# Designs tried in a protein design run: peptides against a protein of PDB entry 4GMN. Part 16

Target 1, 375 residues: chain A of PDB entry 4GMN
Amino acid sequence: RYANITLLALVTLASIGTDFQETLVKGNQGSRESPISAADEEWNGFDDADGDAMDVDQKSSSGEDQEEDYEEIDVKEDDEDDDDDSITSEMQADMERVVGADGTDDGDLEDLPTLRELIQTAVPQLIRLSNLPIDSDESLTIQSHALSALNNISWTISCLEFANGENANIHNAWYPTAKKIWRKTILPILEADSADLKLATQVTSLAWAVARVLHGETPTDGNPHRKFISLYHSSKQQAGGNSNSIEEPEDPFQGLGVKCIGVVGSLAHDPAPIEVNREVGVFLVTLLRQSNNVPPAEIVEALNQLFDIYGDEELACDKEVFWKDGFLKHLEEFLPKMRTLTKGIDKRTQPELRTRADEALLNLGRFVQYKKKHA

## One batch from the design tools (peptide; made by RFdiffusion4, then SolubleMPNN)

Design b1_p9_2_s2 (from b1_p9_2, 7 letters changed)
Fold by OpenDDE base, seed 2:
Structure b1_p9_2_s2 (fold): chain B 375 residues (1-375), chain A 9 residues (1-9)
Amino acid sequence: as target 1 above (375 residues)
Amino acid sequence: SSRINPFDL
């Protein structure tokens, strides 16, 4: 009886976290003309203060408007107002404030009561539930649901802009909680010899969401980046043997390999220890060198992580890792391979993967040119 | 069967 109530509450918290994520993503897309996920920001180059913006002469090819008279199939949207009663009016009001708030106000969640209760009341209980002794299938189910709820909440918050001091109130409220999730939920699971691949996938998703906010300020105790690199390699060994047991997610970006890359990439940002950065950078560059055996989605993620980590030339990792370990040469040698890889993706069957690969190819070209100018 | 920890491989 109590366990069923706890499970129902955890399922409800996980659903609320999903619906909130979807609504925030849709809300942010309304302000940006392109459905770019927060992970798909086009690397526009660094604004050198010398305003030689290369005019990419977007020669508007006036393709003739063939008005193909697509008959409006009057699909009566049966407004099944399935009022998905999952989003409370208070939560909707909090979402509208987060999308509209110029993040200038002093760090209090007073105006975000639902988000406040989620961070201050719900998340500490979810952390507790994720750390219950596993003694039954019921305790495993509770842990899995607690991890799912923590994942959805953490992903939702990680989709907010925090650059330039935006949403600073939410960032300041979340940051200590994110560190607590890392230390109390993620690390104990990474250190436990009892993790199966399902649990490893759940904790890796959560670790990515947390690391997308903490970046190089993510606790490096116990070298967790090595555990995620090991998990990446172990996942590849299992996929090669038994094709039947892990349904590759229909979404190539939901794959465990992508998640491992996203975690370790995020962990390697400044101010991460230079040796953590080096180990991650070498891992990512090695994926590009071995790209013939790497899924395209993992290549896209590895490229984006490399751009984000090594974009700024003022960072210690630029001199001590990027230049010192000769990464530019590997990126330049990868350009023709990336063009071939991207062209090999069918736009009809994998439109998202093709779009993100086209963007990553564009960014790779720009990044290589930038780094060659600053060599 | 020793469950190999997927993080220690």
Scores: peptide ipSAE 0.100, ipTM 0.768, DockQ to the pose 0.020
Fold by OpenDDE base, seed 5:
Structure b1_p9_2_s2 (fold): chain B 375 residues (1-375), chain A 9 residues (1-9)
Amino acid sequence: as target 1 above (375 residues)
Amino acid sequence: SSRINPFDL
C-alpha cells in the first residue's frame, strides 16, 4: 500500500519534471533558440569581422522535373485532446515568470512557489529515496523512479540560461541542491559494486544534467571522470559481445556513450583541476583519432565539449593542456575525416544528426583557424 | 558471468 503510493508519487514527479522541460522548450521555441539547440548554436566565440565571401560557384545542374503524383493520404488527425491536465496553473505561472524574470540576484524563490517546493521539499526526499538500502525488487523500482524524477528536474533546470548572471535566483537555489545530488545520490552509486547497465545509464544521465550546471565546480572527490570514462569503455565492450540487443536508443544523442562524453566534458571546464582537464581532453582527442569506430553523435558531442573547454585562451587549461599536449595537430588532422563523416549522414533519415554534424564541422574549421592565429 | 562493475574497469 505505502509502496504503491510512493511509486505513484515518484511517477507523478517524473512526469511533472518532463512537462516542465517541455513547457520550457515550448516557451523557448517562441524565442528562436530551442534548449536542445543550445548544443546547436554556432560557436560565436569568433568575431567574424572579416567577411571574405568565398565565391561558391553555383553550378546550376538542371535536374528534370519528375512529377511524382503523391496521393493525398487523408490522415485523419484524431484530435485525441489528451488534456494532459498535469500542468497546474501555478506551474504555468512559474514558467511564464522564469521566461520573463529580470535577474534578481537573491537566491529567493518567493515569486516561483512551485519551483521552490520542487527544489526545497521534493528533491531532498528523492535524494533519500534514491539512496535507500536495496533489499527487494520494490526498493530497486523506488530507486529507479527516484533517479528518473531527479533526472527530469535536473535536466529542466540545466536548460535555463545562467550565463552573465541570468536566472541567478534559480542558480543560487539549485547550486547547493545539485552538489547534494552529486554527493548523496551519484557518488554512492559510482562507488557501489552493484550497479547494472540500466542503473549506470540512469545515474550517468543525472550526472550530466547536474554537471551542465556545476561544470568544473562539480566535486572531484574519488575522480568521478575516470568512472565515466571506464563506463564508456565498458559499454563499447559489451555491445560487441552479447547479441542481447540493448536496443540502441532511436535518438543517437540519447546513447550511453554520448552521456558519458557530456558528463566528462562538463566536469573538465574551468575551474576543474588541470589533471582532470588533461585526462578528459586526452580521452576526447583519442575518440577523434579512433573516429572510424565511434558513432557520429559521440564525435559531435566530443567536438562540442572540446570547443567549450578550450575556447578561452585566458584559461590555464589552454596553455597547460591544449598547447602543451599538442591538441591543435589532432584537431587539424581530424578536419578531413569530419567532412567525410558529415557527408556520409543522410539528411532524410537522420536530419538532426546531420544538422548537428554540419554545425560541429563548421565550428571545427573556425576553431582550428582561431587557434592557428593565436599560436 | 561475473557482473563487471561498469564503473571499475
Scores: peptide ipSAE 0.099, ipTM 0.767, DockQ to the pose 0.020
Fold by OpenDDE base, seed 1:
Structure b1_p9_2_s2 (fold): chain B 375 residues (1-375), chain A 9 residues (1-9)
Amino acid sequence: as target 1 above (375 residues)
Amino acid sequence: SSRINPFDL
């Protein structure tokens, strides 16, 4: 009885975390162009005031306008009001406030009562449940659901803007909790010899969500970046051997390889130790060199992580890793391969993967040009 | 079957 109530509560918390994420994503889409993830933003480099815009003289070849009369198929979107009975009016009001609020610097979340209750009351219990001794199939189920709920909450919060001091109240409330998730949930699972590939995938998803907020301030105890690099390599070895491998997710960006890259990339940001940054940077650049055997989604993620880590020339990692280890040469040599890879993605069957690859290719061209100017 | 820890490979 108590176990079934706990399980139902964990499933409900995991659902709420998904619905909250979806609502925040939909709410942000209504006020700006398509949710270019922070990774899908066009890497413009640092604006040096000397904008020598290369005038690409696009010679307009006047192709004749064939007016193909597209009959406007009036697809009545039946607004199935999927009254997702999971979203309370209080949660919706908190979501609307999160999207609209210039956050105060106080991490008290007075104006966000549902989010406050999630962070202050629910998450500490989920952390406790994720740390239960595994002695039964029931304890495994509880751990899995606790990890799912922590994942969804952490992902939702990681989709908020924090870069310019936006949502500072949420950031300040979340930050100590995110560190607690890392130290109490993630690290013990990474250190346990009992993880299967399912548990490893769950903890890696959670680790990415947490690391997207903590970045280089993520605790480096036990060198977790090496454990995720090991997991990346281990996942590639298992996929080749057993026809009962976990079904590759239909979404290429939900793959364990992408998640491992996202975690280690996020961990490598300043102020991460230079040796952590180097090991991650070498791993990412090595994926680009080996790109013929790497899924396109992992290449896109590895590029975006490299842009985010090494975009700023004022950071210690630019001089001590990027330039010192000769990364520019590898990026420049990869540019023609990326053009071929991107053009090989079918726009009809994989539209998202093609869009994100076209963006990553554009950003790679700009990044290489920027780094050549600042050499 | 020694379950290889997926983090120790």
Scores: peptide ipSAE 0.101, ipTM 0.769, DockQ to the pose 0.020
Fold by OpenDDE base, seed 4:
Structure b1_p9_2_s2 (fold): chain B 375 residues (1-375), chain A 9 residues (1-9)
Amino acid sequence: as target 1 above (375 residues)
Amino acid sequence: SSRINPFDL
């Protein structure tokens, strides 16, 4: 009895998350292109603000070699018992202030109470249900439905624009909940030796949706980028043996390989640790070097992630990884391969894949030209 | 058969 009620509630929450995605997509169709097409924006670089380079005369002060005595900072592991209950009260207080602001009759305010209840009431229960001990087919079914509901909600929110302070109320409500999904749902599944390929695909889809909002502020504990890189390689090894049992998704962009690339790319954005950025950047560039054995959709995703990670020359990762590890040479050497790959995609049978590959090829040419100008 | 964890390096 309780099982059937819980299952019905989870199916209902997963449906609400899908219907909410469709509603937001339809609402946003009044002003901008589909949230799937937000990944198809032409990379134009950063506008060169012609700031007069003040000639800062580098007075070479000969700094004497002071042997700085490395005091062993005894990092007391203060077990800050993360009193996980306190964060919910501040989030609630900030959201209550936004609901009280003047009624601009924009249709987005009517769905805001539902989104609030989804984030504050449903998601914490879904996190709990995704972490139930797997002891029965019923508990497996509950976990799968909880992960599906979390995925749909997280994906929907990740399709909102948050640049320039847009949707800041939703961002501020979601951000700590997204961190909680990462720490309490995603990491325990990555660390558990019990994941099958189905569960790994579900958690990777959720991880991508969460990481599309958190980016480089995603918790780096346990090196999750390495777990997703491992999953990428493991999935390729399994596909090579039994061609018959992985239903390749009808959409090439729904493949596990694309999802792994999307996760690790998102994790590598500033302010991610330079070591994390380097390992991901090397992984992505290595896919381009090995492109003869990589699906076209994974190449498109790997390129887009490389543009987003290394587009800004002011970021530490540009100097410390992109230039230092010589990525420009690999991207330039890949241009003729990308032209061949893109031309090999049949526009009649795979129109979307061909469009996104044509765009990624155009952006690769622009990106290589930009980086050569700023070398 | 030890199911290899798909996340193990």
Scores: peptide ipSAE 0.098, ipTM 0.763, DockQ to the pose 0.020

Design b1_p9_2_s3 (from b1_p9_2, 6 letters changed)
Fold by OpenDDE base, seed 1:
Structure b1_p9_2_s3 (fold): chain B 375 residues (1-375), chain A 9 residues (1-9)
Amino acid sequence: as target 1 above (375 residues)
Amino acid sequence: ARVKRPWEE
């Protein structure tokens, strides 16, 4: 009973987080931001795999043609508009305020009561549930749902613009909670070194969402960037061996490899320690050098991360890493390979991947030209 | 925050 109520509450929180994200993405479609398609897919539906194959023995009894005159019961289709009441009117009003708020106000989410309760009341419980001792399949299920809910909430918040002091109230409310998710949920699961690729994918997605807000201010305790780089390499080794197809996600951008790149790229932003930035930068540039064996989506993500990390020449990482470690040469040498890779993507079968690769190729050419002018 | 890329017009 309590477990089912907890599960239902977690599923509901995960759903609310998804619907909130979709609404924010729809509201923000007016801005030229690259489609953060990473938002939509992680509702891995409840695979009710317990299809107990009851062998219903089809006894072919030849029963006779009685023409019983079934009266047309005029079933009034009550169009129960099942308005999927998942989004409360209060949540919708909070979403409209988040999209419209030039947030000049202090870190008190007074005008966003639902978001406040989500961050201050719900998320701390989800963190506790994600950190329960795993001693049963039920506790594993609770952890998975708590991670899914935290993921959806964190992704939703990560889709908000926080540049130039926009949404500063939300940022200020989220920031301590995001650090708590990192320290109390992500790091303990990542340290447990579970062979569970599903759990690894969930924690890595959550880590990416959190790191997209915290960037280089993400806690560096225990060198988490190295753990995600290790996870990237380990995931590639496991996919090659056992024909237990973990179904490659239908979206190439939902792969664990892309998520690992997104996490470590986000962690490497200023004010990250210069050695963290270097290790990540070398990892990303190494993917470009080895591009013949790297999925195109991972190359697109690695390029975007490199552009965002090294786009500002005023940052310490430009001089101490980008120029010092000779990254421009590797990017220039990769440019013809990227043209070939992008042209190899079928526009008909993979239209999004092709569009994002065409954009990344354009930006790579521009970035190389920019860096050559500022050398 | 999307880093404003100095080459995006």
Scores: peptide ipSAE 0.192, ipTM 0.860, DockQ to the pose 0.580
Fold by OpenDDE base, seed 4:
Structure b1_p9_2_s3 (fold): chain B 375 residues (1-375), chain A 9 residues (1-9)
Amino acid sequence: as target 1 above (375 residues)
Amino acid sequence: ARVKRPWEE
């Protein structure tokens, strides 16, 4: 009983988080293509767990043939437009305020009551539920749903603009909570070193969403960037074995490899420790050097992360890592390979991947020219 | 607004 109520509440919180994201994305479609795709797919509906019919061979006796006349209840398909009543008028008003706020409303979270309750009341409970000891399939299910809800909420918030002091109220409310998610949910799960790829994907998605807001201010204790780099390498070793899942073509940008790159790239932004930046930068540049066996989506993400990390010449990482470790040479040597890779992507079968690869190729050429001019 | 990268037109 309590488990089913908890599960229903978690599913509802996950749904609300998705609907908020979709609405923010639809409202923000006039601004640049954020990597939105990473959050859309995690509403995997209820897998109908095939009820293994417990063949209870109860040999019970001869009771009489009462022909109960099943009146065909003509179930009128009332097309109840399932107006997914998940979005209350209050949630809609909060979303309109967040999307319509042209960066000038220093509005308190008092003006965003649904978002306030989501951050202050729901998220702390989800953190607690994601930290339950796994002792049953029920506790594993609760953890998974708590992670999905945290993921959707964190992705939604990560789609907001926080540059130049935009949404500073939301940023200030989220920032301490995001650090709690990192320390209390992400790090403990990442330290448990589970062979469960589903759990690893969920925690990595959540870690990326959180790191997209915290960037280089993400807690560096325990060197989490090395754990995600290790997870990247481990994921490549496992994917090589079971090529037989004829599952539908997974979105190339939803892959655990892309998510790992997104996390470590985000962790390496200023003001990250220079050695964290270096280890991540070397990892990303090494992917470009070894690109013959790297999925195109991971190359696109690795390039975007390199551009964002090393785009500012005033940052300490430009001098101490980018120039010192000779990254420009590796990027310049990668240009011909990127042209070949991008041209190899079929525009008809993979239009998004091709568009993002064409953009990343254009930006790589521009970035190399910029860095040569500022050398 | 995303800090327009100095090389993004």
Scores: peptide ipSAE 0.198, ipTM 0.854, DockQ to the pose 0.473
Fold by OpenDDE base, seed 2:
Structure b1_p9_2_s3 (fold): chain B 375 residues (1-375), chain A 9 residues (1-9)
Amino acid sequence: as target 1 above (375 residues)
Amino acid sequence: ARVKRPWEE
């Protein structure tokens, strides 16, 4: 009973987080396509397969043929299109205020009561639930749902613009909570030597969402970038061996490899330690050099991360890593391979992957030309 | 912050 109520509450919180994200995306059609698809982990429905058939003893009571004339109550099927729009009118009003807020309002979260309650009340409880001792399948299910809810909320918030002081009130409220998710949820799960690739995928998705806001200010304690790089390599070794592979997600950008690249790329931004930046930069450039064995979606993400990390020539990582370690040469040598890779993607079967690869190819040409002028 | 990439128009 308590477990079912907890699960229902977690599913509801996960749904609210997804719906909030979708609405923010629809409202913000003018800003860059962030890979928002990473939060649409389809909640694969509760397979109610354990219908323990209560053996209702068919006591064959042979009672008599009373033809009770059941009046055909014409139950009008009101097609209640239960568009169970789990979005309350208050949530819609909060979303409209967040999307419409000209970034000048240093406003308190007083004007965003639903978002305030999500950050201040719900998220701290989800963090506690994600840290329960795993001693049963029920405890594992609770952890999975708590991670899903944290993922959806964190992805939603990561879709907000925080550049130039935009949404500073939300950023300031989220920032300490995001660091708490990292330290209390993500790190403990990454330190648990679990062979569970599903749990690893969930925690990596959450880590990416959190790192998209914290960037180089993400806690570097215990070198989490190396754990995600190790997870990337381990995931590639397992996929090659067992034909009962976890169905590769239909969306190429939902893959654990893409998520690992997104996390480590985000962690490598300024003000990250130069050695963290270097290890990540070398990892990303190595993927480009080995591109014949790398999925196209991972190449697209690795390029985008390299552009975002090394796009600013004023940053210490430009001189100490990009130029010093000769990354420009590797990017220039990769340009003809990227053209071949992009042209090999079928526009009919994989339209999104092709569009993102065409964009990444265009940006690679521009980036190489930019860096050559600033050499 | 997403640094506006200097080469993105």
Scores: peptide ipSAE 0.189, ipTM 0.860, DockQ to the pose 0.517; fails the geometry check
Fold by OpenDDE base, seed 5:
Structure b1_p9_2_s3 (fold): chain B 375 residues (1-375), chain A 9 residues (1-9)
Amino acid sequence: as target 1 above (375 residues)
Amino acid sequence: ARVKRPWEE
């Protein structure tokens, strides 16, 4: 009983977080931002356990043809429009405020009561549930749902603009909570060294969402970037060895490899330690060098991360890593390969991947020209 | 809006 209520509450929180994200993304689509596809983890429904269909051996007793005139009870299907209005009117009002608020007020989340309760009341409980000892299949299920809810909430918040002091109130409220998610949920799961790829995918998605807000201010304790790089390599070794179709997610941008790249790229932003930046930068540039064996979506993400990390010439990583380690040469040498890769993507079968690759190719050309001009 | 990258004219 309590488990089912907790599960339902977690599923509801995860759903609400998804709908909130979709609405924020749709609201922001007025600006040309490519949809961050990483949020549409289809809730793979609860596989109903094998209902052992008790083979009720219907003994064919040949009982006589009594034509019982079954009165057709006209069951009015009350179309209960289950308006699965997963979004409460209060949440919708908070969403409208977040989208519409010229976020100049450094104030408390007083004007965002639902978001405040989500961050201050719900998230700390989800962190506890995600960090329970795993001793049963029930505890694994609770952890998975808690991670899904944390993922959706964190992704939603990561879609907000915090540049130029926008949404500073939300940023300031989220920042300490994001660090708690990192330290209390993400790091312990990464340290448990589970061979569970599902759990690894969930925690990596959550880590990306959290790191998209914290960037280089993400706690570097225990070198988490190396754990995600190791996870990237391990995931590739498992996929290459077993011809068993682990169903590659239909969306190429939902793959564990893309998520790992997104995490480590985000972790490498200023003010990350220069050696963390270097290790990530070398990893990303190495993917470009090995591009013949790398999925196109991972190349697109790796390029975007390289652009975002090394786009500012005033940052220490520009001089100490980008120029010092000769990244420009690798990017220039990759340009013709990227043109070939992008042209090889069928616009009819993979329209999003092609669009994102065309964009990344354009930006690669511009970035190389920019860096050559500023050399 | 994505912070307009310095090379995105």
Scores: peptide ipSAE 0.204, ipTM 0.855, DockQ to the pose 0.472; fails the geometry check

